Peptides against a protein of PDB entry 4N7V. Designs and how they scored, part 64

Target 1, 222 residues: chain A of PDB entry 4N7V
Amino acid sequence: TLRSITSPLVAHRLKPIRQKTKKAVVSILDSEEVCVELVKEYASQEYVKEVLQISSDGNTITIYYPNGGRGFPLADRPPSPTDNISRYSFDNLPEKYWRKYQYASRFVQLVRSKSPKITYFTRYAKCILMENSPGADFEVWFYDGVKIHKTEDFIQVIEKTGKSYTLKSESEVNSLKEEIKMYMDHANEGHRICLALESIISEEERKTRSAPFFPIIIGRKP

## One batch from the design tools (peptide; aimed at target 1 P116 W141)

Design b2_p30_5 (made by RFdiffusion4)
Pose (drawn by RFdiffusion4):
Structure b2_p30_5 (pose): chain A 222 residues (1-222), chain P 30 residues (1-30)
Amino acid sequence: as target 1 above (222 residues)
Amino acid sequence: EYEEISEEEEEEALEELEEKLEEEMEEENE
């Protein structure tokens, strides 16, 4: 059953983005709702045959077929719903559409992996903690020129040369130059600070009922 | 008139989106 494979998507605090493609148009609206529009081409013009719209918390799914000849003319914004529409909870979503919800889930998870939650400016680097919690990606752009990309599985180092390589395990990073560890440790301290900063601020957010406390930009690029 | 999205099409759409987001991140950090 859907939920066997996937968890409801989370599109909160994400910026609006629209993505055209040969098959469909997947987007995130200003209301932070995820919209998936299937697209067909006819008479050198594109038609829409199905629209999936998922709530910000991913719990509510609305699907409408503007069933008519020629479908729906493709525009830059999602079309208004028709009358032959549908609405399901996440758990009550039919066996159909499951392929499509999983696609939308991945789209969102990808966007969050590139959405800054906390931006921290150190003496040596710009630190960014991303949105894809838990274990969000951590990116460090040293003013020196070195780039470090941290994942729950990976550590990625891009030297000033452009010489790039990936370090997966604790043993792999220990196979180091004892100079690059400074970049590694400074980035890890930055990661420690951002995870700590995120916790005490999101804690105050649960204590409040206001606009989101994210994203945050801390300090300034010297 | 139900239709499905194929795996190859998903990979292509997501790869284009990943490249676009990486370009936006490079521009923001520069």

Design b2_p30_5_s1 (made by RFdiffusion4, then SolubleMPNN; from b2_p30_5, 8 letters changed)
Fold by OpenDDE base, seed 4:
Structure b2_p30_5_s1 (fold): chain B 222 residues (1-222), chain A 30 residues (1-30)
Amino acid sequence: as target 1 above (222 residues)
Amino acid sequence: EDEEISDEEEEEDLEKLEKELEEEMEKEME
């Protein structure tokens, strides 16, 4: 099943983006829908041959073939659906489209990992909790040039010199130099605060059922 | 049939995207 390969993508709260690659253009629209345009080059012109439009919750996939399958010249936006429109649920998506859906999903997941959900300015750093899930990325940009990037899988440290290293275990974290440990302690505190705020704000958002409360910014850059 | 995007192409595409997103984040920090 498609679910055994990927979960439905989630594009809620993501800013619009349009990324051109060799074989595709992936867009997040103002509607928070995701659009995959499959591109073919012919005679030095690029044509959109197939479009997958995926709902913001990933559960509905609309597939169409521009210009009756002849293709439509690549433009600054996806071509409008005109002919041969098919609509599928996530669980009913034909297998032939699974790879393209997975591509879109990975694209969106990457965008989410770089999309601030909570920005928290401390005395020493800009802390950012990202939109990706599970295990949202957390970045700390210290004003002195140190960077810490926490993911579900690792912690990356970038020192003032630009030297970078990755920590994958608690033992490696515990072996850090005292100077770096201070940065890590601050990062962990900022992370805890962001997670606590996320929980509180999400609960209030659920109760209010209004416009999204995220993204939020706490504090100001000093 | 449209050519499928290979795993290698996807990785390259994602690496490019990551770089662009990081550059955007860096600009917001300046």
Scores: peptide ipSAE 0.546, ipTM 0.913, DockQ to the pose 0.712
OpenDDE base, seeds 1, 2, 3, 5: peptide ipSAE 0.546, 0.529, 0.544, 0.538; ipTM 0.914, 0.910, 0.914, 0.912

Design b2_p30_5_s2 (made by RFdiffusion4, then SolubleMPNN; from b2_p30_5, 10 letters changed)
Fold by OpenDDE base, seed 3:
Structure b2_p30_5_s2 (fold): chain B 222 residues (1-222), chain A 30 residues (1-30)
Amino acid sequence: as target 1 above (222 residues)
Amino acid sequence: EFEEISEEEEKEHLEKLEKELEKEREKEIE
């Protein structure tokens, strides 16, 4: 099943974006829907031959073939669905479209990993918890120039000199110099606080059922 | 039916996206 290889993509709270390559254009719309446009070139003109429009929660996929399958000239936005429209739920998506869905999912996941959910200013750093899940990216920009980037898979450290290195295990973290450990300790504390606040705010958001509370900024730069 | 997007095409797309996202993030940090 599709569910065994990926989860429904989540585009909530993401800003609109449109990125093109040779054969595809992926867009996040103002509606937070995600569109994959498949592009073919003919006579030096690019045409959109197929569109996958995915709902913001990833659970509904609308597939259409512009201009009766002849294609529609590539523009600054996806063509409107007019004919040859099919609508599928995530669990009923035909296998022939799974690769394209995964493509959209990876695109959205990258956007989420670079989209601030919580910005927290401490005395020493700007901390940012991102939208991706599980294991949201967490970045710390110390005012003195040190940077720490935590992901589910690694921790990247950028020192004041610009020297960068990646830590992939607890043993490597434990082997850090004491001066770097101080930055790590602060980063970890900021991370803990952001996660705690995320939980509290998310619960209140669930209860209120209003406009999203995120993104949020906590504190201000000293 | 349309041709599948190659892994190389996807990689290129994600790299382009990442560069754009980084530019936007830098604006918000300032």
Scores: peptide ipSAE 0.516, ipTM 0.900, DockQ to the pose 0.694
OpenDDE base, seeds 1, 2, 4, 5: peptide ipSAE 0.509, 0.508, 0.507, 0.513; ipTM 0.897, 0.897, 0.896, 0.899

Design b2_p30_5_s3 (made by RFdiffusion4, then SolubleMPNN; from b2_p30_5, 10 letters changed)
Fold by OpenDDE base, seed 1:
Parts: C-alpha cells; structure tokens; sequence
Structure b2_p30_5_s3 (fold): chain B 222 residues (1-222), chain A 30 residues (1-30)
C-alpha cells in the first residue's frame, strides 16, 4: 500500500512556494494544497503534461492532464484542470502515481523542516522549533555566532570560528568540550521549553477550534 | 508518458530546495 511507504503529506501552515526542477515543478499554493507539475521539454519550450494536486492534509489527490494530454506551456502557476479529472483518496491512489506522491511528500517534509512553528528568543539565542514531524528540527542561533541544529538523526554544531561538526550519538555529545556543552545545555533547555509550549498551545488550539495558533513567536531579540 | 523522476533526480531536487530554503532563512535571521 501507499501507506506502507509514506504517510499523507501535511502542508498546513506552510507558506506558498514554487520550486522548478528539470522534470517537475512543485508548488505549495495559497490554499496550502500541493501541486506537482510534470514537465516535458519540446522545441525549447517546457510543457506541463500531468498535474497532481494534493490536498493540504494529503488525503485527496486530484490528477489531470492539461490540454487533453497534449500539455500546457509552463507558467508561473499550475494550469487549470481539464475536463478529464481524476480524484482519489490517499488509500485509493493508483500505484502508478505513488512515486510522484512520495516525491511531493518528501518535498513538503523538507519545507516543513525549514518552517518555523515556534520561535523562542532567550537571553542568549534565537530558538526555532520547526514544523516537521515526527521529531521536529530544532535550531538555536546564539547571538555570539554559535549555531546548533538538532534533528531526529543528528546534532550539528557550528562554533564561533566557523568550525562545524556533526554529532550522531550520545557519547559524542558527552565528549564535547565544556565550553560547547554550555551551549548544548542552553539549546536543550530551549528545546524542552518549545516542546512544552507546543503541547500546551496545541491543546488550546484543539479546544478552541479556531484559526491556527501557529506559527508563534515568544519574546524578542534582546 | 512522462519519465519517472529517479531517486538521484529527487535527491538533487531536494538538495536544491534545501539550499534555497536555507538562503531565505538566513536572510530572515540576519
């Protein structure tokens, strides 16, 4: 099943973007829908031959072939749907489209990993919890130039000198110089606070059933 | 039919996107 290789993509709260590549253009629309335009070049002109439009919750996929399959010239936005539109649920998506859906999903996941959900200013740093899940990325930009980037898989440290290194185990973290440990301790505290706030705010958001509370900014740069 | 996007092409596409996103984020943080 498609579910065995990917989860439904989640594009909620993401800002609109449009990324052109050689074979595709991926867009997050103002509606938070995701469009994959499959592009073919002919006579030095690019044409959109196929479009997958995926709902913001990833559960509905609308597929159409512009201009009766002849293709539509690539523009600054996806072409309008044609008369021949197919609509699928995530679990009913034909296997032939799974790779394209996965492509869209990975695109969205990357965008989410770079999209602030919570920005928290401390006395020493700007802390940012990102939208990706599970295991949201967490970045700490210390005002003195040190940067720490935490992911589910690793921790990247950039020192004041510009020296950069990646930590992939607890033992490596424990082996850090004392000076760097101080930054790590602060980063970890900021991370804990952001996660706690995320939980509290999400619960309130659920109760109120109003407009999204995220993204939020807590505090300001000193 | 259009050719499928290979794993290599996807990786390149994502790498490009990551660079662009990082550049934009740097502008916002500076």
Amino acid sequence: as target 1 above (222 residues)
Amino acid sequence: EDEEISDEEEEEDLEKLEKELEEERKKEIE
Scores: peptide ipSAE 0.583, ipTM 0.914, DockQ to the pose 0.687
OpenDDE base, seeds 2, 3, 4, 5: peptide ipSAE 0.578, 0.580, 0.581, 0.575; ipTM 0.913, 0.913, 0.913, 0.911

Design b2_p30_5_s4 (made by RFdiffusion4, then SolubleMPNN; from b2_p30_5, 14 letters changed)
Fold by OpenDDE base, seed 2:
Structure b2_p30_5_s4 (fold): chain B 222 residues (1-222), chain A 30 residues (1-30)
Amino acid sequence: as target 1 above (222 residues)
Amino acid sequence: SFEELSEEEEKEHLEALEKQLEEEQKKFIS
């Protein structure tokens, strides 16, 4: 099943974006829906031949072929759905569309990993917890120029000198110079605080059934 | 075929997206 290889994409709270390549255009719309436009070139003009429109929660996929499959000239936004529309749930999506769905999913996941969910200003750094899950990316930008980027898979350190390196194990983290350990300790504290705040805020959102509280900014740059 | 996106095409698309997102992130951090 599609569910055995990927989860439904989640585009909630993401800003609109449009990225074009030779064969495809992927967009996040103002509605937080995701569109994959399949592009074909003919006589030096680009045409959209197929569109996958995916709901913000990833559970509904609408597929249509502009102009009865003749294609619609590529524009600054996806073409409007035509009369030839197919609608599927995530679990009922035909296998022939799985690759295109995964394409959209990876696009959204990358956007999420670069989208701030919580921004926390400390005395020494700007800390940012991102929207991707599980294991959200966490970035710490120290005001003196040091940067730490934590992911589920690694920790990247950029020192004041511009020297950059990646840590992939606890042993490598433990072998850091004492000066760098101080930055790491601060980053870890900021990370813990952001995760705690995320939990508290999410619980309040659930209780109040209000508009989303995220993204949130805590504190201010000194 | 037109209907199938290669892994290479997807990689190029994601790289272009990442570059765009990094540029926007730099504006946000500055």
Scores: peptide ipSAE 0.372, ipTM 0.839, DockQ to the pose 0.650
OpenDDE base, seeds 1, 3, 4, 5: peptide ipSAE 0.384, 0.365, 0.368, 0.391; ipTM 0.842, 0.836, 0.836, 0.846; seeds 1, 3, 4, 5 fail the geometry check

Design b2_p30_6 (made by RFdiffusion4)
Pose (drawn by RFdiffusion4):
Structure b2_p30_6 (pose): chain A 222 residues (1-222), chain P 30 residues (1-30)
Amino acid sequence: as target 1 above (222 residues)
Amino acid sequence: EEEEFEEEFEEEREEELEEELEELDEEFFE
């Protein structure tokens, strides 16, 4: 059953983005709702045959077929719903559409992996904690020129040369120049600080009922 | 200069995201 494989998507605090493609148009609206529009081409013009719209919390799914000849003319914004529409909870979503919800879930998870939640400026580097929690990606751009990309699985180092390599495990990073560990440890301290900063601020957010406390930009680029 | 740097940084990041979305479309529709 859907929920066997996937969890409801989270599109909160994400910026609006629209993505055209040969098959469909997947987007995130200003209301932070995820919209998936299937697209067909006819008479050198594109038609829409199905629209999936998922709530910000991913719990509510609305699907409408503007069933008509020629479908729906493709525009820059999602079309208004027709009358032959549908609405399901996440658990009550039919066996159909499951391939499409999983696609939307991945689209959102990709976007969150590139959305800054906390931006921290150190003496040596620009630190960014992303949105794809838990275990969000951590990116460090040293003013020196070195780039460090941290994942729950990976550590990625891009030296000033452009010489790039990936370090997966603790043993692999230990196989190191005892100078690059400074970059590694400074980035890890920055990661420690951002995870700590995120916790005490999101805690105050649960204590409040206001506009989101994210994203945050801390300090300034010297 | 700081604003230029931030714009370059955001552009590089948006290019990476576009590449990952293209890969997602290829994997899903192929």

Design b2_p30_6_s1 (made by RFdiffusion4, then SolubleMPNN; from b2_p30_6, 9 letters changed)
Fold by OpenDDE base, seed 1:
Structure b2_p30_6_s1 (fold): chain B 222 residues (1-222), chain A 30 residues (1-30)
Amino acid sequence: as target 1 above (222 residues)
Amino acid sequence: ENEEFEKELEEEREEELKKELEKLFEEYFS
């Protein structure tokens, strides 16, 4: 099943973006829908031959073939759906579209990993908790130039000198120089605070059923 | 000075995202 290889994508709160390659264009729209446009070149003109439009919650996939499958000239936005439109639920998506959906999902997840959910300014750094899940990315930009990037898989450190290294185990973290440990301690505290705030704010958001509270900025930049 | 620093951070973030997206595209559509 499709569910065995990916979960429904979640594009809520993401800013519009459009990324083009030779064979495809992927977009997050103002509506927070995700579009995959399959592109072909003919006579030095690019045409969109197939479009997958995925709902913001990933559960509905609308597929259409512009201009009766002849293609529509590539533009700055996806072509409008034509009369021959197929609509599928996530669990009923034909297998021939699974790879394209998987790509869209990975694209969205990547965008989420770079999309601030909580920005927290401390005395020493700008801390950012990202939108991706589970295990959201967390970045700390110290005002003196040190950077720490935490993911589910690793911690990357960039020192003032520009020296960078990646830590993949707790043992490696524990072996850090004392000076770097101070930055790591601050980063960890900022991370803890952001996670706590995320939980509290999300609960309040659920209770109020209002407009999204995220993204949120806490504190003030220097 | 602080505003310039924040601008640089945002620009770096956008550049990183672009590079990673390009790599992702190559995996699926090259």
Scores: peptide ipSAE 0.094, ipTM 0.653, DockQ to the pose 0.776
OpenDDE base, seeds 2, 3, 4, 5: peptide ipSAE 0.086, 0.031, 0.029, 0.091; ipTM 0.655, 0.614, 0.604, 0.656; seed 2 fails the geometry check

Design b2_p30_6_s2 (made by RFdiffusion4, then SolubleMPNN; from b2_p30_6, 11 letters changed)
Fold by OpenDDE base, seed 4:
Structure b2_p30_6_s2 (fold): chain B 222 residues (1-222), chain A 30 residues (1-30)
Amino acid sequence: as target 1 above (222 residues)
Amino acid sequence: KVEEEEKKLEEERKKELEEELEKLDEEYFS
């Protein structure tokens, strides 16, 4: 099943974006729907041959073939669906579209990993908990130029000199220079606080059942 | 000042996104 290889994508709270690659244009719309436009080039002109439009919760997929399948010239927005439209739920999506859905899902996860959910200003740094899941990315931008980026898989450190390295084990973290450990300690504390705040805010959001509380900014740059 | 810093950060993230998306494109459409 599709569910065995990916979960429904979640594009809630993501800002509109449009990104072009060689083979596709992927967008998050104002409606928070996700569009994948499959692009083909003919006579030095790019045409959209197929569009997957996925609901913000990932559960509804609308597929259409612009201009009766002849393709529509690539523009600054997805072509409007006119004919040859199919609508599927996530669980009844034909297998031939699974890979394209996965692409959309991976794109959304990538965007989420760069989309602030909680911004927390400390005395020393701007801390940002991102929207991706599980294991949201966490970035710490120290005001002195040091950057720490935590993911579920690694920790990247960028020192004041611009030296960058990645830590993938606790042993490597333990081997850090003392000066860097201080930054790591601060980053970890900021991370803990952001996670705690996320939990509290999410619970209140659930109870209130109003507009989303996120993204949220806590504090301000000193 | 803060707005300029935020804009710079956003631009950096956009570049990273573009690079990563190209990798995804190669993975899924090559």
Scores: peptide ipSAE 0.397, ipTM 0.864, DockQ to the pose 0.741
OpenDDE base, seeds 1, 2, 3, 5: peptide ipSAE 0.394, 0.393, 0.393, 0.395; ipTM 0.866, 0.864, 0.864, 0.864

Design b2_p30_6_s3 (made by RFdiffusion4, then SolubleMPNN; from b2_p30_6, 10 letters changed; failed a check: too like the target's own chain)
Amino acid sequence: ENEEWEKKEEEEREKELKEELEELDKEYFS

Design b2_p30_6_s4 (made by RFdiffusion4, then SolubleMPNN; from b2_p30_6, 10 letters changed)
Fold by OpenDDE base, seed 4:
Structure b2_p30_6_s4 (fold): chain B 222 residues (1-222), chain A 30 residues (1-30)
Amino acid sequence: as target 1 above (222 residues)
Amino acid sequence: KNEEWEKEEEKEREEELKKELEELDEEYFS
């Protein structure tokens, strides 16, 4: 099943964007729906041959083939659905579209990893917990120019000099210079606080069932 | 001051997103 290889994508709270690659154009619309436009080049013109439009909760997939399958010239927005429209639930999506759905899901996950959920200003840094899950990315932008980026898989450090490196093990973290460890300690503390706040805010959000509380900004840059 | 800094952050994230998306495109369509 599709569910065995991916969960429904979640595009809630994401800002609209449109990104073009060689083979596709992916978008998050104002409605928070996700569009995958499959692109083909013909006579030096790019055409959208197929569109997957996925609801913000990932549970509804609308698939259509612009201009009767002939394709529609690539524009600054997805073509309107007009021809050969099919609508599926996540669990009823034909297998032929699973890979394309996965592509959309991965795209959304990437966007989420760059979308602030909690911004927390400390005395020394701007800390940002991102929207992706599980294991949300965490960025720390120190006011002096140091940057730390934490993911599930690694920690990237960018020093004042522009020197950058990636840490993938505790041993590597322990081998850091003392001055860098200070930044790491601060980053870790900010991370802990953001996670704690996320939990508290999410619980209150659940109780009130009102408008979303996120994204949220805590504090101000000194 | 803050606006300039935020623009730099946003620009960097956008560039990273573009790069990662291109890699994703290659993974799924090549």
Scores: peptide ipSAE 0.479, ipTM 0.881, DockQ to the pose 0.828
OpenDDE base, seeds 1, 2, 3, 5: peptide ipSAE 0.472, 0.462, 0.472, 0.475; ipTM 0.881, 0.878, 0.880, 0.879

Design b2_p30_7 (made by RFdiffusion4)
Pose (drawn by RFdiffusion4):
Structure b2_p30_7 (pose): chain A 222 residues (1-222), chain P 30 residues (1-30)
Amino acid sequence: as target 1 above (222 residues)
Amino acid sequence: EEEEEEEEEEALEELEEELEEELEEENEEE
């Protein structure tokens, strides 16, 4: 059953983005709702045959077929719903559409992996904690020129040269120039600080009923 | 079904490249 494979998507605090493609148009609206529009081409013009709209919390799914000859003319914004529409909870979503919800889930998870939650400016680097929690990606851009990309699985180092390589395990990073560990440790301290900063601020957020406390930009680029 | 999955994967790779480029441009503007 859907929910065997996937969890409801989270599109909160994400910026609006629209993505055209040969097959469909997947987007995140200003209301932070995820919209998936299937697209067909006819008479050198594009038609829409199905629209999936998912709530910000991913719990509510609305699907409408503007069933008509020629479907729906493709525009820059999602079309208004027709009358032959549908609405399901996440658990009550039919066996159909499951391939499409999983696609939307991946789209959102990808956007969150590139959306900054906390931006921290150190003496030596710009630090960014991303949105794809838990275990969000951590990216460090040293003013020195070195780039470090931290994942729950990976550590990625891009030296000033452009010489790039990936370090997966603790043993792999220990196989190191005892100078690059400074970049590694400074980035890890930055990661420690951002995870700590995120916790005490999101804790205050649960205490409140206001506009989101994210994203945050801390300090300034010297 | 395999062809549809490949097209979806290509579309997501293209989106990932574009998001990386936008993030690098934002950093260069600073």

Design b2_p30_7_s1 (made by RFdiffusion4, then SolubleMPNN; from b2_p30_7, 8 letters changed)
Fold by OpenDDE base, seed 1:
Structure b2_p30_7_s1 (fold): chain B 222 residues (1-222), chain A 30 residues (1-30)
Amino acid sequence: as target 1 above (222 residues)
Amino acid sequence: DEEEEEEWEEDLEELEKKLEEEREKELEEE
């Protein structure tokens, strides 16, 4: 099943973006829908032959073939849906579209990993919790030039000198120099606070059923 | 299939680079 290889993508709160590749253009629209345009080149002109438009919650996929399948010239935005439109739920998406959906999902997940959900200014650093899930990326930009990037898979440290290294285990973290441990401790505290705030804010958001509270900025740069 | 997946990885790497550059600019402007 499609669900066995990916979950429904979530594009809520993401800013519009358009990325052209060799064979496709992937976009997050103003509507927070995700659009995959399949591109083919003919006589030095690029044409969109197939479009997958995925709802912001990933659960509805609308597929159409511009200009009756002849293709529409590539433009700065997806072509409008044609008269022949197919609509699928995530669980009913034909297998032939699964890879395209997976690509869209990976695109969205990457964008989410670079999209601030919570920005928290401490005395020493700008901390940023990203939108990706599970295990949101967390970045700490210390005002003195040290940087720490935490992901589900690793922790990257950039020292003041520009020296960079990646930590993949707790043992490696524990082996850090004492000076770097201080930065890591601060990063971890900032991370804990951001996660706590995310939980509290999300609960209030659920209760109020109002406009999204995120992204949010907490504190101010000193 | 493998070639298409490799192309997608390259596409995603390029996107990641773009997003990182945009974020760095935003951080420098603050």
Scores: peptide ipSAE 0.303, ipTM 0.814, DockQ to the pose 0.772
OpenDDE base, seeds 2, 3, 4, 5: peptide ipSAE 0.295, 0.289, 0.297, 0.297; ipTM 0.812, 0.809, 0.810, 0.811

Design b2_p30_7_s2 (made by RFdiffusion4, then SolubleMPNN; from b2_p30_7 with E8W E10K A11D E18K L23R E25K N27L)
Fold by OpenDDE base, seed 1:
Structure b2_p30_7_s2 (fold): chain B 222 residues (1-222), chain A 30 residues (1-30)
Amino acid sequence: as target 1 above (222 residues)
Amino acid sequence: EEEEEEEWEKDLEELEEKLEEEREKELEEE
């Protein structure tokens, strides 16, 4: 099943973006829908032959073939749906579209990992919790030039000198120099606070059923 | 099929670089 390969993509709260590749253009629209435009070149002109438009919650996929499958010239936005539109749920998506959906999902997940959900200014750093899930990326930009990037898979440290290294285990973290441990301790505290705030804010958001509270900025740079 | 997956991986790497550059610019402007 498609579900065994990927979960439904989640594009809520993401800013619009359009990325052209060799064979496709992937976009997040103002509507938070995701479009995959399949591009082919003919006579030095690029044409959109197929479009997958995925709902912001990833559960509905609309597929159409511009200009009756002849293609529509590539533009700055997806072509409008034609009269021949197919609509699928995530669980009913034909297998021939699974790879395209997976690509869209990976695209969205990447964008989410670079999209601030919570920005928290401490006395020493700008802390950023990203939108990706599970295990959201967390970045700490210390005002003195030290950077820490935490992901589900690793922790990257960039020292003041520009020296960079990656930590993949708790043992490696425990082996850090004392000076770097101080930065790591601060980063971990900032991370804990952001996660706590995310939980509290999300619960209030659920109760109010109002406009999204995220992204949020807490504090300001000193 | 494997070639398409490799192309997509490169496309995602390029996107990651772009997004990182954009974020760095935003951080420098603050």
Scores: peptide ipSAE 0.332, ipTM 0.830, DockQ to the pose 0.828
OpenDDE base, seeds 2, 3, 4, 5: peptide ipSAE 0.325, 0.325, 0.327, 0.329; ipTM 0.828, 0.829, 0.828, 0.829; seed 4 fails the geometry check

Design b2_p30_7_s3 (made by RFdiffusion4, then SolubleMPNN; from b2_p30_7, 10 letters changed)
Fold by OpenDDE base, seed 5:
Structure b2_p30_7_s3 (fold): chain B 222 residues (1-222), chain A 30 residues (1-30)
Amino acid sequence: as target 1 above (222 residues)
Amino acid sequence: EEEEEEEWEKFLEELEKELEKKREEELKKE
């Protein structure tokens, strides 16, 4: 099943973006829907032959073939659904579209990993908890130029000198220079606080069922 | 299919770079 290879994508709270490749254009729309445009080139003109439009919650997929399948000239936005429209639920999506959906999901997940959910200004750094899940990315931009990027898989450190390295184990973290450990300690504290705040805010959202509270900014840059 | 997969992987890599660049630009404006 599609569910065995990916979960429904979640594009809520994401800002619009459009990214083009040779064969596809992927977009997040103002509506928070996700569009995958399949592009073919004919006589130096690019045409959109197929569009997958995925709802913000990932559960509905609308597939259409612009201009009766002849294709529509590539533009700055997806062509409107007009011809040969099919609508599927996530669980009823034909297998031939699963790969495209999977890539749309990966696209969204990547965007989420770069989309601030909580921004927290400390005395020393701008801390950012991202929208991706599980294990949201966490970035710390120290005002003195040090940067720390935490993911589920690694921690990247960029020192003041521009020296960059990646840590993949606790052993490597423990082997850091004391000066860098201080930055890491601060980053970890900021991370803890952001996670705590996320939990509290999410609980309040659940209780009130109001408009989203995220993204949120806490504190001010000194 | 493998070629298509490689193209998608490159696409995601390029997207990551673009997203990072945008964030860096935003940070420079602060």
Scores: peptide ipSAE 0.292, ipTM 0.826, DockQ to the pose 0.818
OpenDDE base, seeds 1, 2, 3, 4: peptide ipSAE 0.288, 0.285, 0.288, 0.288; ipTM 0.826, 0.825, 0.827, 0.825; seeds 3, 4 fail the geometry check

